# Peptides against a protein of PDB entry 4Z63, part 159

Target 1, 334 residues: chain A of PDB entry 4Z63
Amino acid sequence: LCLGMNDLTGNIPEDLFHLKRLNLLGIQENRLSGSLSREIRNLSSLVRLDVSWNLFSGEIPDVFDELPQLKFFLGQTNGFIGGIPKSLANSPSLNLLNLRNNSLSGRLMLNCTAMIALNSLDLGTNRFNGRLPENLPDCKRLKNVNLARNTFHGQVPESFKNFESLSYFSLSNSSLANISSALGILQHCKNLTTLVLTLNFHGEALPDDSSLHFEKLKVLVVANCRLTGSMPRWLSSSNELQLLDLSWNRLTGAIPSWIGDFKALFYLDLSNNSFTGEIPKSLTKLESLTSRNISVNEPSPDFPFFMKRNESARALQYNQIFGFPPTIELGHNN

## One batch from the design tools (peptide; made by RFdiffusion4, then SolubleMPNN)

Design b2_p19_3_s1 (from b2_p19_3, 13 letters changed)
Fold by OpenDDE base, seed 5:
Structure b2_p19_3_s1 (fold): chain B 334 residues (1-334), chain A 19 residues (1-19)
Amino acid sequence: as target 1 above (334 residues)
Amino acid sequence: DWLEKALEELLNTNSDIFL
């Protein structure tokens, strides 16, 4: 049953929960309000539940033990409060959990040993506090993790050295400390392609340790951290780099010539730093900026990039990272 | 940051493609 993208109001009718053979319930992008009914437990055949972009409030019901086929739960952009229900945090069937932009609070706790199918987790823009969950790498299929805009104070856990499944990781604006430790840990994530650490590590030194290596790194965003230091030499070994944002830091010295050796680099933001010297001539030779036909022949995984130009506009879905215009931002340097 | 928001949504949409 798909009822998304309407102007439906009020609660879900209780009679809807009599549909025991229902595999898909999509009621996203409405004005549905009140609590999410516990009677969802009656939908024992449910594979996908989408309640996203509504006005739901209260706690998420602890009924996911009665939903053994549930693979997809989408609840982003609601007013949900409390924690993740115990049955949801133990779901062996769940592949995707999206609860971004809610009011969920407390410590983030997932039983990753039980969540054997979890491949994507989005809990961005919530009120979670405490430390990052040390057992998150026990989610052996977990590829995509957004934990941005929470209050995960402290350091990246040492256990994240074992996070081999991790490919996409955002921790932006989460009160993290110790960038040297974070990078030293996350370099062990051999599948890591996208790393976003914006608005953390305030006033720390960006490490220039030549032992650091991110083999598959395509996207690095470490903006607005007030980081000191220079362009890090270890980054020159990330030959697949496509997007680099180090804007709004306190980085100094010259922009190195090796920045122009990144054949796939189409977006570079070094703005609002203290870089000096000449612009490297190698930047003018970036094929990705000069050739319209970047036949990115490698199936870059179809990661739709969303560009929200306006806070109120639906993000324009770009089918690939290449939906961003080729950009070089070097403004507001000294 | 618009790029941060875009990357947050990238992570969201990658989640939706696991159909």
Scores: peptide ipSAE 0.030, ipTM 0.690, DockQ to the pose 0.064; fails the geometry check
Fold by OpenDDE base, seed 4:
Structure b2_p19_3_s1 (fold): chain B 334 residues (1-334), chain A 19 residues (1-19)
Amino acid sequence: as target 1 above (334 residues)
Amino acid sequence: DWLEKALEELLNTNSDIFL
């Protein structure tokens, strides 16, 4: 049943929950309000639940143990409060959980040893607090993780060295500290292609450790951190780099010539730093800026990117990495 | 894949990930 993209108001009719053979319930992009009914438990054949972009409030009902076929739960952009229900945090069937842009709070707790099918997790823009869950690497299929815009204090857990499934990771604006530790841990994520760390590590030094290596890194975004230091030499070994944003930092020194050796680099933002010297002539040799043939059928991360042209501007949303226009931003340097 | 479609739909949602 698909009723998305309407102006439906009120609550879901209780009789809808009598549809025991329903595999897909899509009621997204409406004005549905009140609590999400516990009677969702009666939809025992449900594979996909989409309640996103509504006015739902209250706690998410703890009924996911009665939904053994549920693979997709989309609840982004609602008013949900409380934590992730225990049954949801233990779901062995769930492949994708999107609860971005809610008011979920407390400690983030997932039973990753039970969540054997979880591939994508979007919990961005919530009120989760405390530390990052150390057991996330136990979610052995978890590829895409958005935890941006939560109040996770402290450091990236040491356990994330074992996060072999991790491919797309955003921790933007989550009050994280110790960028040197974070990068030192996350370099062990051999499948990591997208790393977004914007609005963390306030005033720290960007590590220039030649032992750091991100073999498969395609997207690195570490903007708005007020980071000190220079262009990190370790980044030159990330030969697959496509997007680099280090804007709104306090980076100094010259832009190195190796920045032009990235054959796939189509977006570069080094703006609002303290870089000096000449623009490397190698930047004019970036084939990706001249050739339209970015036929990169690469899997995109499950989270959109937002580009801000300035601190006061509204962020422009890009749903795919390839949605970014070929760009070199070197503005507001010295 | 149904997962790929779901991932594409997720990408289309307004995330607050600032580049």
Scores: peptide ipSAE 0.021, ipTM 0.635, DockQ to the pose 0.106; fails the geometry check
Fold by OpenDDE base, seed 2:
Structure b2_p19_3_s1 (fold): chain B 334 residues (1-334), chain A 19 residues (1-19)
Amino acid sequence: as target 1 above (334 residues)
Amino acid sequence: DWLEKALEELLNTNSDIFL
């Protein structure tokens, strides 16, 4: 049953929850309000629940033990409060959980040993506090993790050295500290392709340790951290790098010539730093900027990336990383 | 942050890929 993208108001009629054979309920993009009914438990055949982009409030009902086939729960952009319900945090069927842009709070707790199917977790823009959950690496299929815009004070847990499934990780604006420890841990994530750490580590030194190595790193974004130091030599070994944003830091020294050796680098933002010297001639030889026919055939993570060219412009949404126009931003270096 | 929002939307888009 798909009723999304309407102007439906009020509560969901309780009789709708008597549809015991329903595999898909989509009621997204409405004006549905009140609490999400506990009677969703009656939808025992439910595989997908989409209640996103509504006016739901209250706690998410603790009925997910009665939904043994639920793979997809989409609840982003609501007013949900409280924590993740225990039955949801223990769901063995759940592949994807999206609860972005809610008012969820407290300590983030997931029973990762039970959540054997979880591959994507979006909890960005909530009110979670405390530390990052040390047991996230126990979610053995967890590939995509957004925890941005929460308040995860402290450091990246040492246990994340064992986060072998991790491919896409955003911790933007999460009050993290110790970038040296974070990078030292996350380099062990051998499948990590996308790392976003923007608005953390305020005023720390970007480590220039040659022992750091990110083999599969395609996207690195560490903007708006006020980081000190220079362009890190360890980054030169990330031969698959496609997007680098180190803007709005306090990085100094020369832009190194090895930045032009990144054959796949199509987006570079080093703006609003204190870089000096000449622009490396190697940047003019970036194949990604010069060749029209870069085969887009690598599965870019279907990341909508937003590029904001001007402060007044709406961010252009690019559904794929390769949807970015080839860009070099070196502005505001002094 | 625009990129935070972009990555947030990624995780949303990935929800549709597995259908």
Scores: peptide ipSAE 0.022, ipTM 0.662, DockQ to the pose 0.056; fails the geometry check
Fold by OpenDDE base, seed 1:
Structure b2_p19_3_s1 (fold): chain B 334 residues (1-334), chain A 19 residues (1-19)
Amino acid sequence: as target 1 above (334 residues)
Amino acid sequence: DWLEKALEELLNTNSDIFL
């Protein structure tokens, strides 16, 4: 049953929960309100539940033990409060959990040992507090993790050295400290292609440790951290780099010539720093900026990036990394 | 900020590709 993208209002009719053979319930992009009924437990054949982009409120019901086939739960952009229900945090069937842009709170707790199928977790823009869950690397299939815009105090856990499944990681605006430790840990994530750390590490020094290496790094975003230091030499070894944003920092020195050696680099933002010297002539040789047909045979993450050029501008959504216009932003340097 | 939101939506869209 798909009823998404309408102007439906009120509660879900109780009789809908009598549909015991229902595999897909999509009611996203409506004006549905009230609590999500506990009677969703009666949908024992449910594989996909999409309640996203609604006005749901209250706690998410603790009934996911009665949904043994549930693979996809999309609840982003609602008013949900409380924590992750225990049955949801222990779901062995769940592949994807998206609860971004809610009012979920407390300590984030997931039983990663039980969540054997979890591959994507989006909990961005919530009210989670405390430390990052040290056991996330126990989610052995977990590739995509968004925890941005929460209040995770302290540092990236040492256990994340063992996060071999991790490919896409956003921790932006999560009150994290110690960028040197964070990078020193996350470099061990062999599958890490996308790393987003914007609005953390306020006023710290960006490490220039030549021992740091991110082999598969395609996207690095560490904007608006007030970071000091220079362009980090370790980044020159990330030969697959496609997108670099280090804007709104306090980085100094010259832009190094090796930045033009990134064959796949199509987006570069170094704006609002204190860089000096000449623009490297190597930047004019970036094939990705000169050729419209980047036949990137590599599976780009089918990822909408939002470009916001100005504070007043509407963010442009790009459904693919390659949907970004080739961009060099070097504005507002000294 | 925008690229954070971008990458949030990135993570969301890879989630939808499994249909």
Scores: peptide ipSAE 0.022, ipTM 0.652, DockQ to the pose 0.055; fails the geometry check

Design b2_p19_3_s2 (from b2_p19_3, 12 letters changed)
Fold by OpenDDE base, seed 1:
Structure b2_p19_3_s2 (fold): chain B 334 residues (1-334), chain A 19 residues (1-19)
Amino acid sequence: as target 1 above (334 residues)
Amino acid sequence: DLLKEREEELLLTERDIFL
């Protein structure tokens, strides 16, 4: 049953929950309000539940143990409060959990040993507090993780050295500290292609440790951290780099010539720093800026990127990184 | 749509790619 993208109001009729053979319930992008009924437990054949973009409130019902076939739960952009229900945090069937832009709170706890199918987790823009869950690497299929805009104080857990499944990771604006430790840990994530760490590490030094290596890194966004230091030499070894944003920091020194050696780099933002010297001539040799056909054959993250040119302008949504316009931003430097 | 505008703003701050 798909009723998404309407102006439906009120509560879900209770009789809808008698549809025991229902595999898909999509009621997204409406104005449905109230609590999500516990009677959702009666939908025992449910594979996909999409309640996103509504006005639901209260706690998410702890009934996911009665939904053994549920693979997709989308509840983003609601008013849900409380924590992740225990049955949801232990779901062996769940592939994708999206609860971004809610009011979920407390310590984030997932039973990753039970969540054997979880591949995508979006909990961005919530009120989770405490530390990052140390056991996230135990989610052996977890590739896409958005935990941005939560209050995860402290450092990236050491256990994340073992996060082999991790490909896309956003921790933007999560009150993280110790960028040196974070990068030192995350470099061990062999499948990490996208790393977003914007609005963390305030005033720290960007490490220039030649021992750091991100082999498969395609997207690095570490903007607006007030980071000090220079362009990190270790980044030159990330030969697959496609997007680099280090804007709105306090980086100094010259832009190094090796920045033009990235064959796949099509988006570069170094704006609003304190870089000096000349623009490297090697930037004019970036093949990705001269050739229209960058065939990026790689899977895009399950979460979109957003680009905003002006504070007053509407954000442009890009579900795929190759959708970004080829860009070099070097403005507002010395 | 205020909800969409707010969502876009939130998403920007989650991904933070600024031009």
Scores: peptide ipSAE 0.190, ipTM 0.818, DockQ to the pose 0.481; fails the geometry check
Fold by OpenDDE base, seed 5:
Parts: sequence; structure tokens; C-alpha cells
Structure b2_p19_3_s2 (fold): chain B 334 residues (1-334), chain A 19 residues (1-19)
Amino acid sequence: as target 1 above (334 residues)
Amino acid sequence: DLLKEREEELLLTERDIFL
């Protein structure tokens, strides 16, 4: 049953929960309000539940133990409160959980040893607090993780050295500290292609440790951290780099010539720093900017990027990195 | 495939790229 993208209001009719053979319930992009009914438990054949972009409130019901076939739960952009219910945090069938842009709170706890099928987790823009869950690497299929805009005080857990499945990771604006430790840990994530750390590590030094190596890094965003230091030499070994944003920091020194050696680099933002010297001539030779027809088979991360032109501007959502125009921003380096 | 697009809509990086 798909009823998305309408102007439906009120609650879900209780009789809808009698549909025991229902595999797909999509009611997204409406004005549905109230609590999500516990009677969802009666939908025992449910594979996909999409309640996103509504006005739902209250706690998410703890009924997911009665939904043994549920693979996809989409609840982003609602007013849900409380935590992730225990049955959801233990779901062995769940592949994808999206609860971004809610009011979920407390400590983030997932039973990753039980969540054997979880491949994508979006909990961005919530009110989770405490530390990052150390057991996330136990989710052996978890590739996509967005935990941005929560209040995860402290450091990236040491256990994340073992996060071999991790491909896309955003922790932007999550009150994280110790960028040196974070990068030192995350370099061990051999499948990591996208790393977003914007609005963390306020005023720290960007490490220039040549021993750091990100083998498959394609997207690095570490904007608006007030980071000190220079362009990090370790980044020169990330030959697959496609997007680099280090804007709105306090980086100094010259822009190194090796920045133009990235054959796939199509988006570079180094604006609003304190870089000095000449613009490297190698930047004018970036193949991605000179040849229109580079079909970069981008692994588009499943997560949209938000771009702001300025602090006051509305963020534009880009669902794919390819949605970004080829860009070199070097402005405001004085 | 509309289902894939909806699966891909998950990880919203919030306002991480500054223009």
C-alpha cells in the first residue's frame, strides 16, 4: 500500500493494521500525526515501512519482534521521541534504518550482534547523547552510517579500527574531540570512501602525519572546524580523491602541487582559510575539470550532502556527489 | 528504480559542504 506524497491528515485507520499480508506500507510525505500505533505489530508480513516526512510524535512502539520480515524502516523527518525501541535495536531482519531528523534522545544502543543484516543506519539530526557506541563494528554488514548532529561527546572509539564494512561515515556537528585520534583510528577502515567530520574538533591541529593512509578515500569533508596546520601530506596518497572540503578552517602555508595530481578530483573547497603563496599550476591540469566526459562511476554515497553558500543560506540537498558542479573554491585566503 | 533511490536517500550529511 503506497499513499505517499499526498495531503493525508490525522491518524492511520486501525483497520489498516488488519492487513496481515501487507509487505509494503508507504505513507511518507503526508501530514499524518499522533503516535505510531502499536498495532503495526499485526502487519507480520511487512518488509518495508515508510512513515517518513510526517508529523508523527511520541515514542516508536516496541513491536519489531513481531515483524520478522522487516528489512526497511524509514521514519525520517518526524517528531519521534525517546530511544530506539529494544526490539528494533535487536532486529535480525533489518537492512536499513532511517530515523534522521527526529527528536530521539538518550544513549544510542544497538545490539549489533543481533542486527546481522543491518547495512545502512541514518540517525542524523537527533538528540542522542553520550559516547559513540563502541559495538557498531560488530554490525558486520554496516556500510553506511550517519550520526551527524547529535551530541556524542568524546572521541571516536578504538573499536572502529575493526570497522571493515564501513564505507560512508558522517559524524558532522556531533561535539567530537581529538581529530588526530579519529583519523588514526578511521584509517584502518579499509572500505572507507566517504568521511564527513565538519563542525567538530574546534580549534585542533589537523595532523600532518605521513604515516596516515586512507586507501579508498574519495570524499573528505572537514569544514568549519577552525583547524590549524597545513595541507596534510598523508592526503597525497589517497589517489582516488574526488571531493575535498577543508573550508572555514585556519589552515596555513602553501597549497601543495600534489593537489593537482588527483585525477578524479572534481570538487575542491579550500576557501576561508589562511593559505599563502601561489595557486599551483597543477590545478589547471585536473582532468576532471578539463574533460567533460569523465563518466566517473561515482560510488554515490547513499547519503545526501547539504551545501550552504553561506551561514545564513538554506542548505541545498544533493543526493549524489555528482550533483555537485565541478568546483574550485580558493576564496577568502587572507 | 524508485526503491533504490529511496534506499539511497538515507545518509543525509547535514550542511557539511560550505560554498
Scores: peptide ipSAE 0.022, ipTM 0.635, DockQ to the pose 0.280; fails the geometry check
Fold by OpenDDE base, seed 2:
Structure b2_p19_3_s2 (fold): chain B 334 residues (1-334), chain A 19 residues (1-19)
Amino acid sequence: as target 1 above (334 residues)
Amino acid sequence: DLLKEREEELLLTERDIFL
């Protein structure tokens, strides 16, 4: 049953929960309000539940133990409060959980040993606090993780060295500290292709340790951290790099010539730093900027990217990196 | 719509890429 993209108001009719054979319920993009009914437990055949983009409030009901076939739960852009219900945090069937842009709070806790099918987790823009959950690497299929815009004070857990499934990771604006430790840990994530760390590590030094290596890194975003140091030499070994944003830092020294050796690099933002010297001639030879025929095998995270061209402009949402125009931004270096 | 406004604010603040 798909009733999305209407102007439906009020609560879900109780009789809807009598549909025991229902595999898909989509009621997204409406004006549905109140609490999400506990009677969703009666939908025992449910595979997909989409309640996103509504006016739901209160706590998410703890009834997911009665939904043994549920693979997809989309609840982004609501007014949900409290924590993740215990039955949801223990769901063995769940593949995707999206609760972005809610008011969920407390310590983030997931039973990753039970969540054997979890592939994508989007909890961005909530009110979670405390430390990052050390047991996330126990979610052995977890590929996409958005935890941006929460208050995860402290450092990246050492356990994340074992996060082999991790491919797309955003921790933007999460009050993280110790960039040297974070990069030292995350380099062990062999499948990591997308790393977003913007608005963290305030005023720290960007490490220039040649022992750091990110083999499959395609997207690195570490903007607006006020980072000191120079262009890191370890990044030159990330041969698959497609997008680099180090804008709005305090980086100094020359832009190195190896920045033009990235065959797939189509987006470069080094603006609003303190780089000096000449623009490397190698940047004029970037194949991705000169050739129309580069089939970029793009990483497809389940979370969107946001770009703001100017401080006064609205951020543009991009669901794919390919949506970014080929760009070299070197402005505002003094 | 307060949620859309919040999402727009969030979109403005979820600038993971390019401040």
Scores: peptide ipSAE 0.020, ipTM 0.656, DockQ to the pose 0.575; fails the geometry check
Fold by OpenDDE base, seed 3:
Structure b2_p19_3_s2 (fold): chain B 334 residues (1-334), chain A 19 residues (1-19)
Amino acid sequence: as target 1 above (334 residues)
Amino acid sequence: DLLKEREEELLLTERDIFL
C-alpha cells in the first residue's frame, strides 16, 4: 500500500493494521501525526515500512520482534523521541534503518551481533549523546553509516580499525575530537570510499603523516573544522579521489602539484583557507574536468550530501556525488 | 512543514558546502 506524497492528516486508521499480508506500507510525505501505533506489530508480513516526512511524535514502538521480515524502515523527518527500541536494535532481518532528522536521544546502542543483515544506518540529525558505539564493527554487513549532527563527544573508537564493511561514513558535526586518532583508525577500513568529517576537530592540526593511507578513498570532506597545517601528503596516495572538500579551515602553505595527478578528481574545494603561492598548473590538466563523460557509475552513500553554493543560498540535496557539477573552488584564501 | 523548515534552518547556519 503506497499512500505517500499526499496531504493525509490525522492518524493511521487502525483497520489498516489488520492487513496481515501487507509487504509494503508507504505513507511518507504526508501530515500524519500522533504516535506511531503499536498495532504495526500486526503487519507480520511487512518488508518495507516508510513513514518518513510526517508529523509522527512519541517513542518508536517496541514491536519489531513481531516483524520478522522487515528489511527497510524509513522514519526520517519526524518528531520521534526516546531511543531506538530494543526489538529494532536486535532485528536480524533489517537491512536499512533511516531515522535521520528526528529527536531521538540517549546513548546509541545497537546489538550488532544480532543485526546480521544491517547494511545501511542513517541516524543523522538526532540528539544522540555519549560516545560512538564501539560495537558498530560487529555489524558485519554495515556499509553505509550516517551519524552526523549528533553529540558524540570524544574520539573515534579503536574498534573501528576492524570495520571492514564500512564504505560510506559521515560523522559531520558530531563534536568529535582528535583528528589524528580518527584518521589513524579509519585508514584500516579497507573498503572506505566516502568519509565526511565536517564540523569536528575544532582548531586541531590536520595530520601530515606519510604513514596514513586510504587506498579506496573517493570522497573526503573535512570542511569547517578550522584545522591548521598544510595539504596532507598522505592524501596523494589516494589515487581514486573524486571529491575533496577542505574548505573553511586554517590550512596554510602551497597547494601541492600532486593535486592535479588525481585522474578522477572532479570536485575540489579549498576555499576559505590561508593557502599561499601559485595555483598549480597541474590543476588545469585534470582529465575529469576536461571530459564531459564523467560516467562514474560508482556506488553512492545512502545518505544525502547537501551543497550550499553561498551563505545566502538554500542548500541543495544530492543523493549522488555525481550530481555535483565539476568544480574548482579556491576562493577566499590569504 | 515545520520539520523541513527546521532542517533548512540548520543547513543555512552551516557555512560548509557539504552538509
Scores: peptide ipSAE 0.019, ipTM 0.649, DockQ to the pose 0.338

